Peptides against a protein of PDB entry 4JHK. Designs and how they scored, part 171

Target 1, 212 residues: chain A of PDB entry 4JHK
Amino acid sequence: EDYKIQSFDLETQKLLKTALKDPGSVDLEKVSSVIVDQSLKDQVFSREAGRICYTIVQAEAKQTNGSVFRRNLLNRLQQEFKAREETRKRSTQEWVCLVSFICNIFDYLKVNNMPMVALVHPVYDCLFRLAQSDALKNEEEVDCLVLQLHRIGDQLEKMNVQLMDELFNLLRDGFLLQEDLSSMGRLLLLEILEFRAGGWKLSDTAQKYYYS

## One batch from the design tools (peptide; made by RFdiffusion4, then SolubleMPNN)

Design b2_p27_8_s4 (from b2_p27_8, 18 letters changed)
Fold by OpenDDE base, seed 2:
Structure b2_p27_8_s4 (fold): chain B 212 residues (1-212), chain A 27 residues (1-27)
Amino acid sequence: as target 1 above (212 residues)
Amino acid sequence: SEEEFLSETDEILERIRRLKEEQRAEL
């Protein structure tokens, strides 16, 4: 499998590769820290890091029946999540990277082939934050919101349909009532509203209309 | 497949960026 780790220095790349194959031979706390740090500043990596994390988790489970990496990863994620407002104020980019990473972990890091229940509310909280009026006027946040809902919206809804209904009430209100949205912002909100209404699927025609 | 789905979402994001750039250029 190909892992997108070219953004790291060679030493760190070696560390990550070793963690993927022989997690017991490396400092898994350091590995988790490196992955989270990079995910906060590199959106491309942030979106792909879930697969790397899943592989390391599975490798450790098979090797030692341990969960050191997952524990450290989730602990760090919890810390970053709690500080999400500070992160947002400091850097919109880091904020959307954080959201992207948490959503990606939710998508890939399965337990017994199911999403981790512990991540459901954190993911929704992030999406709800992106759905607030002060965030909807920011193109980068709208892009993140729409992208994540395309990626994991159906899975999230299965975990908690009530929260999804509440989230989309905010999106509908933003689309209809918020005056300082850009034309593109309104278009994206409309698209995602229709995407869910269509069972989290878009026809080729609809996709072309919104994204061509 | 999952890989195809992920690729599609990336393409959507890229297309959104291009559309935004075009709109800004027209203003």
Scores: peptide ipSAE 0.057, ipTM 0.662, DockQ to the pose 0.027
Fold by OpenDDE base, seed 1:
Structure b2_p27_8_s4 (fold): chain B 212 residues (1-212), chain A 27 residues (1-27)
Amino acid sequence: as target 1 above (212 residues)
Amino acid sequence: SEEEFLSETDEILERIRRLKEEQRAEL
């Protein structure tokens, strides 16, 4: 199986490939750190890093019945999450990369095909932050918000429908009341409102209306 | 399936990008 790790140097690529196949032979703390660092810099990677992480987790579980990688990954993720406001102020790009990564981990790092309960509130917290007025005026943040809701909204709602209702109340208010939204931002908010209303499914007609 | 879902999200993202480009061209 091929993974998008071209952004790493050859030595790091080798490290990652080894971790994917023989996690017991590498420093899994280092591997987790490298993955998180790159996920904060590259949104494409951050979006797909969950697959890599899941594979390593499964490989380690099979090899040693261990969970060292997952533990280190989640610990680092927790640190970054706690510093999310500082990250946002420093770099919008790093912030949306962080959100993308957290959402991707939520999507892929499942136990018995169920999302990790511990990630539910952190994910919602990130999405709620993106739904605030100061974030909705930024194209990068709106794009991130809408993209994540398209990807994991249905799963996240199953975990806590009350929080999802609250989140979408904010989005509705943003769509209706916020004056400094871009035309594209307003369109995207409307689309995601309709997306959820349609059971997290976009009809062909809706696709043409919003994007064609 | 997961593969189908990923494909759909990629398509949506691409459509959004194209739409943005079109709107920018109109400005």
Scores: peptide ipSAE 0.050, ipTM 0.656, DockQ to the pose 0.026
Fold by OpenDDE base, seed 4:
Structure b2_p27_8_s4 (fold): chain B 212 residues (1-212), chain A 27 residues (1-27)
Amino acid sequence: as target 1 above (212 residues)
Amino acid sequence: SEEEFLSETDEILERIRRLKEEQRAEL
């Protein structure tokens, strides 16, 4: 199985590969920190980071019945989450990478085959931020929002349908009322609105419209 | 123009397709 870690230097790649197979032999706090840092810089890696983290968690659980990596990962993630507004102001790219990463963690890191409840509100908070008017006018943020909802929207709704309703009320309002939305942004919002309305599935009609 | 409209529409649809394909690839 290949992991997209080519953006790291060779020494760090070796560290990560070792963590994936023999987590007990490496500093898992350092590994978690490196993963979070790179996830903020590299969007390609950010999208894959959840899978990598899951593998390390599984490996550690099997090897030592430990959870050091997960604990450190979540602690660092919490720190970045708290500073998300500052991150957004500093770099839209880093911000959407952070959102992508946290969504991937939600998607891949499960406890007893269930999403971590502690991540539900943080994920929604990120999506709500992307759904604000000042974010909807930025194509990079709209792309991120729509992509994440396609990926984990169904799971998130199962965790809290009330928050999902509130989120999509904002998206509907943005679609209908926000004047400075691009044509692309408006169509993306429409698509995701219809996607949810169809039970997070594409209808035959929608398939013809959006894929033709 | 009609040509501009068609071009824009194609770009939008392609963007949506890419997002959905990326979603499928990651799941």
Scores: peptide ipSAE 0.033, ipTM 0.571, DockQ to the pose 0.017
Fold by OpenDDE base, seed 3:
Structure b2_p27_8_s4 (fold): chain B 212 residues (1-212), chain A 27 residues (1-27)
Amino acid sequence: as target 1 above (212 residues)
Amino acid sequence: SEEEFLSETDEILERIRRLKEEQRAEL
């Protein structure tokens, strides 16, 4: 498989390629660290990172029946999650990258083809934070919120429908009541409300209306 | 498919970006 790792230097690319094929021959803590670091800087890479992480986890399980990489990855992710408010204050871009990465790990890193239960609340916590009034007025945060709900909303709802209902109550209130929303922000909130109401599906006509 | 779905979301985000830029240019 081809992985999009061109943003790394040649030495790091070699490290990642080796980890994908022979994880037992590399420092998996270092591998997890470089993946997380890059994911916090590049939101586009976050999606690729999820796929890379899944592949490394599977490779290690097959080679040694180990889980060193997954453990290191989740430990680092937990550290970043705990510091999420400080990250948001420092850089909105890094904050939305963190959210994107957590959501992508939720999407790709599954156990027995099921989402990791331990990631459910962290994902919801991030989405709830994006649904607060101070975040909804920021275009970058609204874009992140809507994108993640499009990607994993249906899966996340299956894990806890009550939290999803509460989240969308906030989004509805934001759409209806928040005065400092941008025109585009309000449009995006309406779209995602209708997206869920339609069973996490959007007709071709509706998609053209909102995004074309 | 998974790849098709992911590509669609990326395209949607790009279209949103373009729409925002067009709206800002009109102000």
Scores: peptide ipSAE 0.084, ipTM 0.679, DockQ to the pose 0.026

## One batch from the design tools (peptide; made by RFdiffusion4, then SolubleMPNN)

Design b2_p28_3_s1 (from b2_p28_3, 10 letters changed)
Fold by OpenDDE base, seed 2:
Structure b2_p28_3_s1 (fold): chain B 212 residues (1-212), chain A 28 residues (1-28)
Amino acid sequence: as target 1 above (212 residues)
Amino acid sequence: DEEELKKFQEEARKATEEFLEKMEIDLG
């Protein structure tokens, strides 16, 4: 499989490639740290990071029946999640990268072909935070919110429809009642409201926008 | 009710954090 890891230096690329094929021969804690660090800086990479993480987890399980990588990854993820408000205050960009990363881990890092239940509430918590009035006025946060809902909204709803209903109540209220939304933000909220109402199915236009 | 929803969200957040902390102990 080909992985998009061009943003890393050659040594790190080699490390990642080795982890994908022979995880027992590398420091998996270091690998996890590198992946998380890059995911917190590059939202585009976060999608690939999820896929990479899943592959490493599977490779380690097959090779040694171990779970060192997953343990380290989730530990770091927990640390970043706990500090999410501080991250948001420091940098909106880092915050949306964090959310993107968590959502992509939820999407790809499945156990027995099922999402990790432990990530459901953390994901919702992030999305609810993005749905608050102080976040909805920021177009970058709205972009992130809508993107994640396009990617994992259907899966997340299956895990907890009640929380999804509550989330979309906030989005509806924001769309209708909040005065300081950007024009694009308002359009994105409308689009995602309609997207869910339509059964979480992507149009050709939406697919190009979010996945090209 | 907006206030009720906020309260629910806060409770959910706390529960999530507690769960994650427990997981950290179990995973470590």
Scores: peptide ipSAE 0.023, ipTM 0.471, DockQ to the pose 0.061
Fold by OpenDDE base, seed 3:
Structure b2_p28_3_s1 (fold): chain B 212 residues (1-212), chain A 28 residues (1-28)
Amino acid sequence: as target 1 above (212 residues)
Amino acid sequence: DEEELKKFQEEARKATEEFLEKMEIDLG
């Protein structure tokens, strides 16, 4: 498979390629750290990171029945999650990258084709944070929120419909009542409200926007 | 209504953080 890792230096690319093929021959803690660090800087890579992580997890399981990589990855993820408010204050860009990464890990890092239950509440917590008034006024955060809901909203709802209802109550109120939304932000909220109402099915226009 | 929702969200956040802390201890 082809993995998009051109953003890394050549040495790191070699490290990642080796981890994908022979995880037992590399420092998997270092690999996990590198992936998380880059995911916090590049939201586009966050999507790829999920796929890469899944592949490494599977490769390690097949080679040694080990879970060193997954453990290190989730440990780092926990650390970043706990510091999410500080991250948001420091950099909106890093914050939305963090949310994107957590959501992509939820999407890709499955066990027996099932999402990790432990990630459900952390994902919802991130989305609820993005749905607060101080976040909805920022178009970058709205973009992130709507993007993640397009990607994993249906899965999240299956895990906890009550939380999804609560989340969309906030989004509805934001759309109807919040005055300092950007025009695009308001349009995105409307679109996602309709998206869920339609059973989490993407229109051709939405698919082009979010999956181009 | 809005205040109740905020309270719920805060409680959920705290519960999640406590859970993650427990996991970290177990994995450390």
Scores: peptide ipSAE 0.024, ipTM 0.460, DockQ to the pose 0.057
Fold by OpenDDE base, seed 5:
Structure b2_p28_3_s1 (fold): chain B 212 residues (1-212), chain A 28 residues (1-28)
Amino acid sequence: as target 1 above (212 residues)
Amino acid sequence: DEEELKKFQEEARKATEEFLEKMEIDLG
């Protein structure tokens, strides 16, 4: 299968390709680090990274019944998550990339087709942070929030409906009460509110915006 | 209630941090 790794140099591409096929022959800590680093720089790749990570996890499990890559990946993810406020202060772009990456890992890195329970609260924490007033005024953060909810909202709700209710209370308050939302931000909030109310089914407008 | 929501969020945050610490121990 083809993976979108053209943004890396040739040496790194080779490393990743080898990890995908023969994970036991490479330094999986280095591989995980490279993937996380790039995911923090490129939001498009952050989604692809989820698929890549899943493939490497499966390949290692099949090859050696090991989980070295997953452990390294999650350890790095923990570190980045713990530093998320500092990251947000430093770079909104890196922050939304981090959120996107965590959400995509949640989406793709499943065990027996089930989400990792360990990622549920971290994902919600990120989304709650994006739902705060200081974040909702930033269109880039709103876009990230809404995008993730479109992608994994239904899965997250199944894991913890109470947290989802609380999250959407914040979003409703933001939509109704916050004065410094951008026009697009307000539209996105309205759309996602309606999206959940409709059972997490995409409207034609949402389909065009996020998936076309 | 904004206060109740903040309390809920703080509790969730604490739970997450505790879980991450546990995960670090398990994965380390």
Scores: peptide ipSAE 0.027, ipTM 0.475, DockQ to the pose 0.062
Fold by OpenDDE base, seed 4:
Structure b2_p28_3_s1 (fold): chain B 212 residues (1-212), chain A 28 residues (1-28)
Amino acid sequence: as target 1 above (212 residues)
Amino acid sequence: DEEELKKFQEEARKATEEFLEKMEIDLG
């Protein structure tokens, strides 16, 4: 299995490769930190990071029945989450990377084939933040919001339908009432509203309409 | 519990669909 880790230097790549195969032989705290740091800089890697993290978690569990990596990963994630407003203020790019990473961890880092319950509220909090008026006017944030909902919306709804309803109420209001949305932003909001209405699926016609 | 969840999900979906239908009418 190939993992996209080309953005790291060779030494770090070696570290990650070793962690994927023999996690007990490396400093898993360092590995987790490296992954989080890079995920905050590169949204493309942020997506891949979820898969990498899952693999390391599984490898460690099988090798030593340990959970050192997962613990360190989640601890770092918690730290970044707590500082999310500061991050957003500093850099929209880093903020959307953070959201993407959290969502990807939610998507991939499952326990007994179930999402980690502890991540549900943090994920929703991030999405709710993206759904605020000041964020909806930023196309980069709208892109992030809609992308995450496409990826994990159905799973999130299963975890808490009430929060999802509240979230989509905000999106509906944004679509209908907010005047400073970009044309693309408005289109994306409409698309995601329809996406959920269709059971988190799009018809062939809708797919062509929004993504042609 | 599972059935109740499904019910809530269905209601939420219907509400969204109704919104979209209403919008279509308003735009027509």
Scores: peptide ipSAE 0.000, ipTM 0.313, DockQ to the pose 0.022

Design b2_p28_3_s2 (from b2_p28_3, 12 letters changed)
Fold by OpenDDE base, seed 4:
Structure b2_p28_3_s2 (fold): chain B 212 residues (1-212), chain A 28 residues (1-28)
Amino acid sequence: as target 1 above (212 residues)
Amino acid sequence: MEAELEEFREKAKKATEEFLKKMNVDLG
């Protein structure tokens, strides 16, 4: 498989490639830190990071039956998560990258083919933060929110439907009541409301309309 | 009124689709 790691220097690329194939031969704590650091800077890489992390986890499990990488990754994620408000204040871009990364890890990093339960509340907490009025007025945050819900909303709902109901109550309120939404933001909120209402999929009619 | 709402929904979906395509995300 080809992984998009061209944004790293050559030495780091080598480190990552080695981690993907022979995780026992590298410092997996360092690898996890490098991945998280880059994911906080590059939203495109954030998506790729999920695949990379999954591959490393699987490789380590197969090679040594270990979970050093996963533990270090989750520890770093927890640190960043705890500091999320400060991150948001410092940089909206870094904040949405953080959310994207956590969501991507949730999406890709499965344990026994199941989402990690430990990530459920952190993911929801991030999405709830994006659903607050002060965030909904920011285009970058709305984009992030809607994008992640399109990607993992159905999975999240299966993990906790009550939290999803609460989240979408906020989104509905935002759509109906918030005055300082952009036109696109309002359209995105409406679409995601309808997307969930349709079972997290496009209707047959809509599918034909957009993809015929 | 129902027709207007449906039209609005379709426009919203289209807008979101364009956004997601730009972000290289598949729908459905």
Scores: peptide ipSAE 0.062, ipTM 0.619, DockQ to the pose 0.020
Fold by OpenDDE base, seed 5:
Structure b2_p28_3_s2 (fold): chain B 212 residues (1-212), chain A 28 residues (1-28)
Amino acid sequence: as target 1 above (212 residues)
Amino acid sequence: MEAELEEFREKAKKATEEFLKKMNVDLG
């Protein structure tokens, strides 16, 4: 199985490859930091990072019965999450990368095939932030919001339906009441509202466009 | 915008536009 790590220099690629196969032979704190740093700069990688992290977690568990990587990863995520407003102010791109990364970790880094409960509120908090009026007017943030809800909305709802209801109340209000939405933003909000209403499944027509 | 996001955005737009047509709704 191949992992998309071509964005790293050769030395770092070697480090990551070693972590994937023999995690006990590398500094897993360093590995986690490298992954988080890159995920904050590259949204495409932030998606792949979830899969990479899961593999490293599994490899470490099997090799040493350890959880050093996961612990360091989650600690770093928590730090970045706490600083999310500062990140957003500094760079919308980094902010949406952060959200994407957290959502992807939620999606891929499961324990006993179950989502990590500790990530539920952080994920919702990020999505709620994206659902605020000052964020909904930004196309990049709307894109991120809708994309993540498409990817993990069903899973998140299973973890806390009340929060999902509250989130979608905000989205509905944004769709109906907010005047400075772009045309694309308004369309995306409508799409995700209907997506959830349809049980987080695409209609036949929608499937055609999403997967054509 | 990342290529993946752009692709998703375009697909979502098309899907939504088709939905709106079916519902005979004009969002302006």
Scores: peptide ipSAE 0.229, ipTM 0.745, DockQ to the pose 0.015
Fold by OpenDDE base, seed 3:
Formats: C-alpha cells, structure tokens, sequence
Structure b2_p28_3_s2 (fold): chain B 212 residues (1-212), chain A 28 residues (1-28)
C-alpha cells in the first residue's frame, strides 16, 4: 500500500516504511514521535497519519501481539492534548493540526472495529473549544471545526448524543448571535447545522455542489 | 490555505447560498 510520506527526509521515510512492514525492527517510540511532530505541522498529513498509525498498530499486533506503538502514540497525544491551550495561544495553525490529528486517530484507530472510548471526550473537548466565541471568529478554527464534524460527526454522535446536542447548541448560538463572524464562517456554521439536521447526509442541493 | 480546504469552503458556500435563496433568507 502506498502512503503519502514524501514530506519526510529519506531516512525518516525508510524508518516509516520499515515500521509499516516490520515494526519490531525499529524504535516505535521514535516512529510515533515523528508522526505526531509532522501531524502538528501539516494538516493534510494528519489524515494520512491516521491510516499509517492504524497500519503500524495492526502490523505490530500481528507480528508480536504487542501494542508498544499505540501506547507511545496515545501517550504523546495525551501530552499534546493537555497543552492544547498553550498550543492555541502560540499557533492557531498548530492547534488546528492537533485537533485534526486527534480526530483522524479517532476515525482510523479502532479497537475491535469500534472507536476508542478514551478518545471521545478529548475529541469533544477540542470541538467545544473550537465552538467558543473567541475561536469562532477565526476562520481557520471554523474551517477545522466544520471539516472534522463532516468527517466524524456521525460517529461522535453515536458515542454521546448529549454532548453533540450541547455542541450544536453552541454552534446555533454562534450562527445566530455572534457579531464578529465572517460571512464565510456564518455560512459554514449554517451548512454544518443543516448537515446534522439531515442525518449527517448532504442535501440534494449540497450534494450537487460537492460532487459536481 | 490548503487547496482541499479551499475547495471545501467554496462548495459549502455555494450549497449554503442556494439553500438560503430557497428559504428567502439574507444574512447580508
């Protein structure tokens, strides 16, 4: 299988390729750190990172019945999550990359084909943070929020509908009441409100534009 | 801004604008 790892240097690419095929022969802590570091810099890679992580987890489980990579990955994620407010203050770009990465790990890293329960609250916490007034005024954060909800909103709702209701109450209030939203931001909020209202499916009108 | 995100935004904008027109809503 082909993975998008061209952004890494050749040595790191080799490391990742080896981890994907023979995880027992590499330092999986280092591998996890490299993946997280790059995901915090490149939002596009964060999606690929989820797939890569899943593959490594499966490869290690098959090879040694081990879970060293997953433990290291989740440990690093927890560290970044704990520091999320500091990250947001330092760099909006890194913050939205962090959110994207956590959401993608939630999406791809399943246990017994089920989402990891341990990631549910962290994901919601990130989305709730993006739904605050000080974040909704930032287009980059709104983009991240709406994009992630499009990707994993239906899964998250299945895990906790009450939290999703609360989240969307904030989004509705933001759409209706917040004065310093950009025109695009307001439109995106409306779109995601309608997306959920439609059962996390695109309307006929929306489908025309998304798939035209 | 990432190309994929920009494309997403444009599509969402168009879809939403059409919805608003249909519902006779003006946010401007």
Amino acid sequence: as target 1 above (212 residues)
Amino acid sequence: MEAELEEFREKAKKATEEFLKKMNVDLG
Scores: peptide ipSAE 0.210, ipTM 0.736, DockQ to the pose 0.014
Fold by OpenDDE base, seed 1:
Structure b2_p28_3_s2 (fold): chain B 212 residues (1-212), chain A 28 residues (1-28)
Amino acid sequence: as target 1 above (212 residues)
Amino acid sequence: MEAELEEFREKAKKATEEFLKKMNVDLG
């Protein structure tokens, strides 16, 4: 398998490649830290990181029936999540990367093909934060919010429909009532509202544009 | 902006515009 890890130096690339195939031969704490650090800087990698993490988890499980990597990864994620408001204040870019990464881990890091229950509330907390008025006025945050909901909204709703209803009440209010939304932001909110209304599936019209 | 995100925005914009046309609504 090919993983997009070109942003790392050659030594780190080798480390990651080894972790993917022989996780017992590397420092998995270091591997997890490297992945998280890069995911906070690069949203493109953040998406890829979910797949990488899943592969490492599977490799370790197969090799030693262990879960050292997953534990270290989740511990680091918890630390970053706890500091999310500080991160947001420091850098919107890092904040949306963090959200993206947490959502990607939720999407890819499954047990018996089921989402990790422990990540449900953290994911919702991030999305709720993005749905606040002070975030909806920021194009980058709206982009992140809508993109993640497109990716994992259906899965997340299955985990807790009540929270999803509450979240979309905020989005509806933002769409209808918030005055300082950008034109694109308002369009994106409308799109995601309709996307959920359609059962998290694209309409024929939307499919034409998304997959043309 | 990341290429995937930009593409997503453009597609979403177009899809939404078509939706609005069908609903006979103009958001400006």
Scores: peptide ipSAE 0.224, ipTM 0.743, DockQ to the pose 0.015

